# Designs tried in a protein design run: peptides against a protein of PDB entry 3C66. Part 1

Scores and structures below are computed, not measured.

Target 1, 189 residues: chain A of PDB entry 3C66
Amino acid sequence: KSWANLFEKNDFFFRYKFYLEITAYTRGSDEQHLKWSGLVESKVRLLVMKLEVLAGIKIAHPFTKPFESSYCCPTEDDYEMIQDKYGSHKTETALNALKLVTDENKEEESIKDAPKAYLSTMYIGLDFNIENKKEKVDIHIPCTEFVNLCRSFNEDYGDHKVFNLALRFVKGYDLPDEVFDENEKRPSK
Below, numbering starts at 1 at the first letter of every chain, in headers, positions and changes, except where a header shows other numbers.
Peptide ipSAE is a variant of ipSAE made for these designs: the mean of its two directions, with the distance scale d0 fixed at 1.0 Angstrom where the peptide's residues are scored. Compare it only between designs on the same protein; published cut-offs may not carry over.
A fold fails the geometry check if it doesn't show the stated peptide or something in it is severely misdrawn.

## One batch from the design tools (peptide; made by RFdiffusion4, then SolubleMPNN; aimed at target 1 L20 Y86; failed a check: near_copy:native; its pose is not in this set)

Design b1_p26_8_s4
Amino acid sequence: EEIEPEVSISPDGSTRLVADMEAIHS

## One batch from the design tools (peptide; made by RFdiffusion4, then SolubleMPNN; aimed at target 1 C143 T144 A166; its pose is not in this set)

Design b1_p30_6_s4
Fold by OpenDDE base, seed 3:
Structure b1_p30_6_s4 (fold): chain B 189 residues (1-189), chain A 30 residues (1-30)
Amino acid sequence: as target 1 above (189 residues)
Amino acid sequence: SLTKNRKMKATWENGKVVISGDKMVLLLEK
């Protein structure tokens, strides 16, 4: 039974107070993005394994399906904005200034041939062993190792103008809208 | 008190991986 079938999407994004987002960015072709995101996705399990062995982490559970999005991205500044604003409900509204590529509009002439930024995002739900009123959990090392693993794997991904990778630790109530269905209410603070 | 969100970015400089942004150190409060 694939791990994918154990958690219905609807419960996953409500089960944890905290999530780690791993986003692969590509400003280039869809083919370039498929290769880059595929590489990143293939390594997520290794990150999970490194997180699970930390004393402060009770559970690190990956959501099995990546979230895919793409935007018309005519400038490098737009690409930087996407990387800055994506992955948080508080900031994602800034992306409304860009044209989201959808199945309905992808064949429009103005969109079809436009420069695009592609995003693939993997989510890891985190539960912590909090013994004290305040707990310090350092996940910097496993995150750094993961980044190094992805970036050093192939020199073809060394062009930062095309390929980028970000990790974001977010609260459940600040998850992007993409993780919730239209009829689902966002978790409260 | 909840920990602040953290963001780490990987970039390339002179053919080397450079990690920028926040240290992924989480301060968790019940």
Scores: peptide ipSAE 0.505, ipTM 0.887, DockQ to the pose 0.781
OpenDDE base, seeds 1, 2, 4, 5: peptide ipSAE 0.036, 0.032, 0.041, 0.026; ipTM 0.617, 0.560, 0.635, 0.564; seeds 2, 4 fail the geometry check

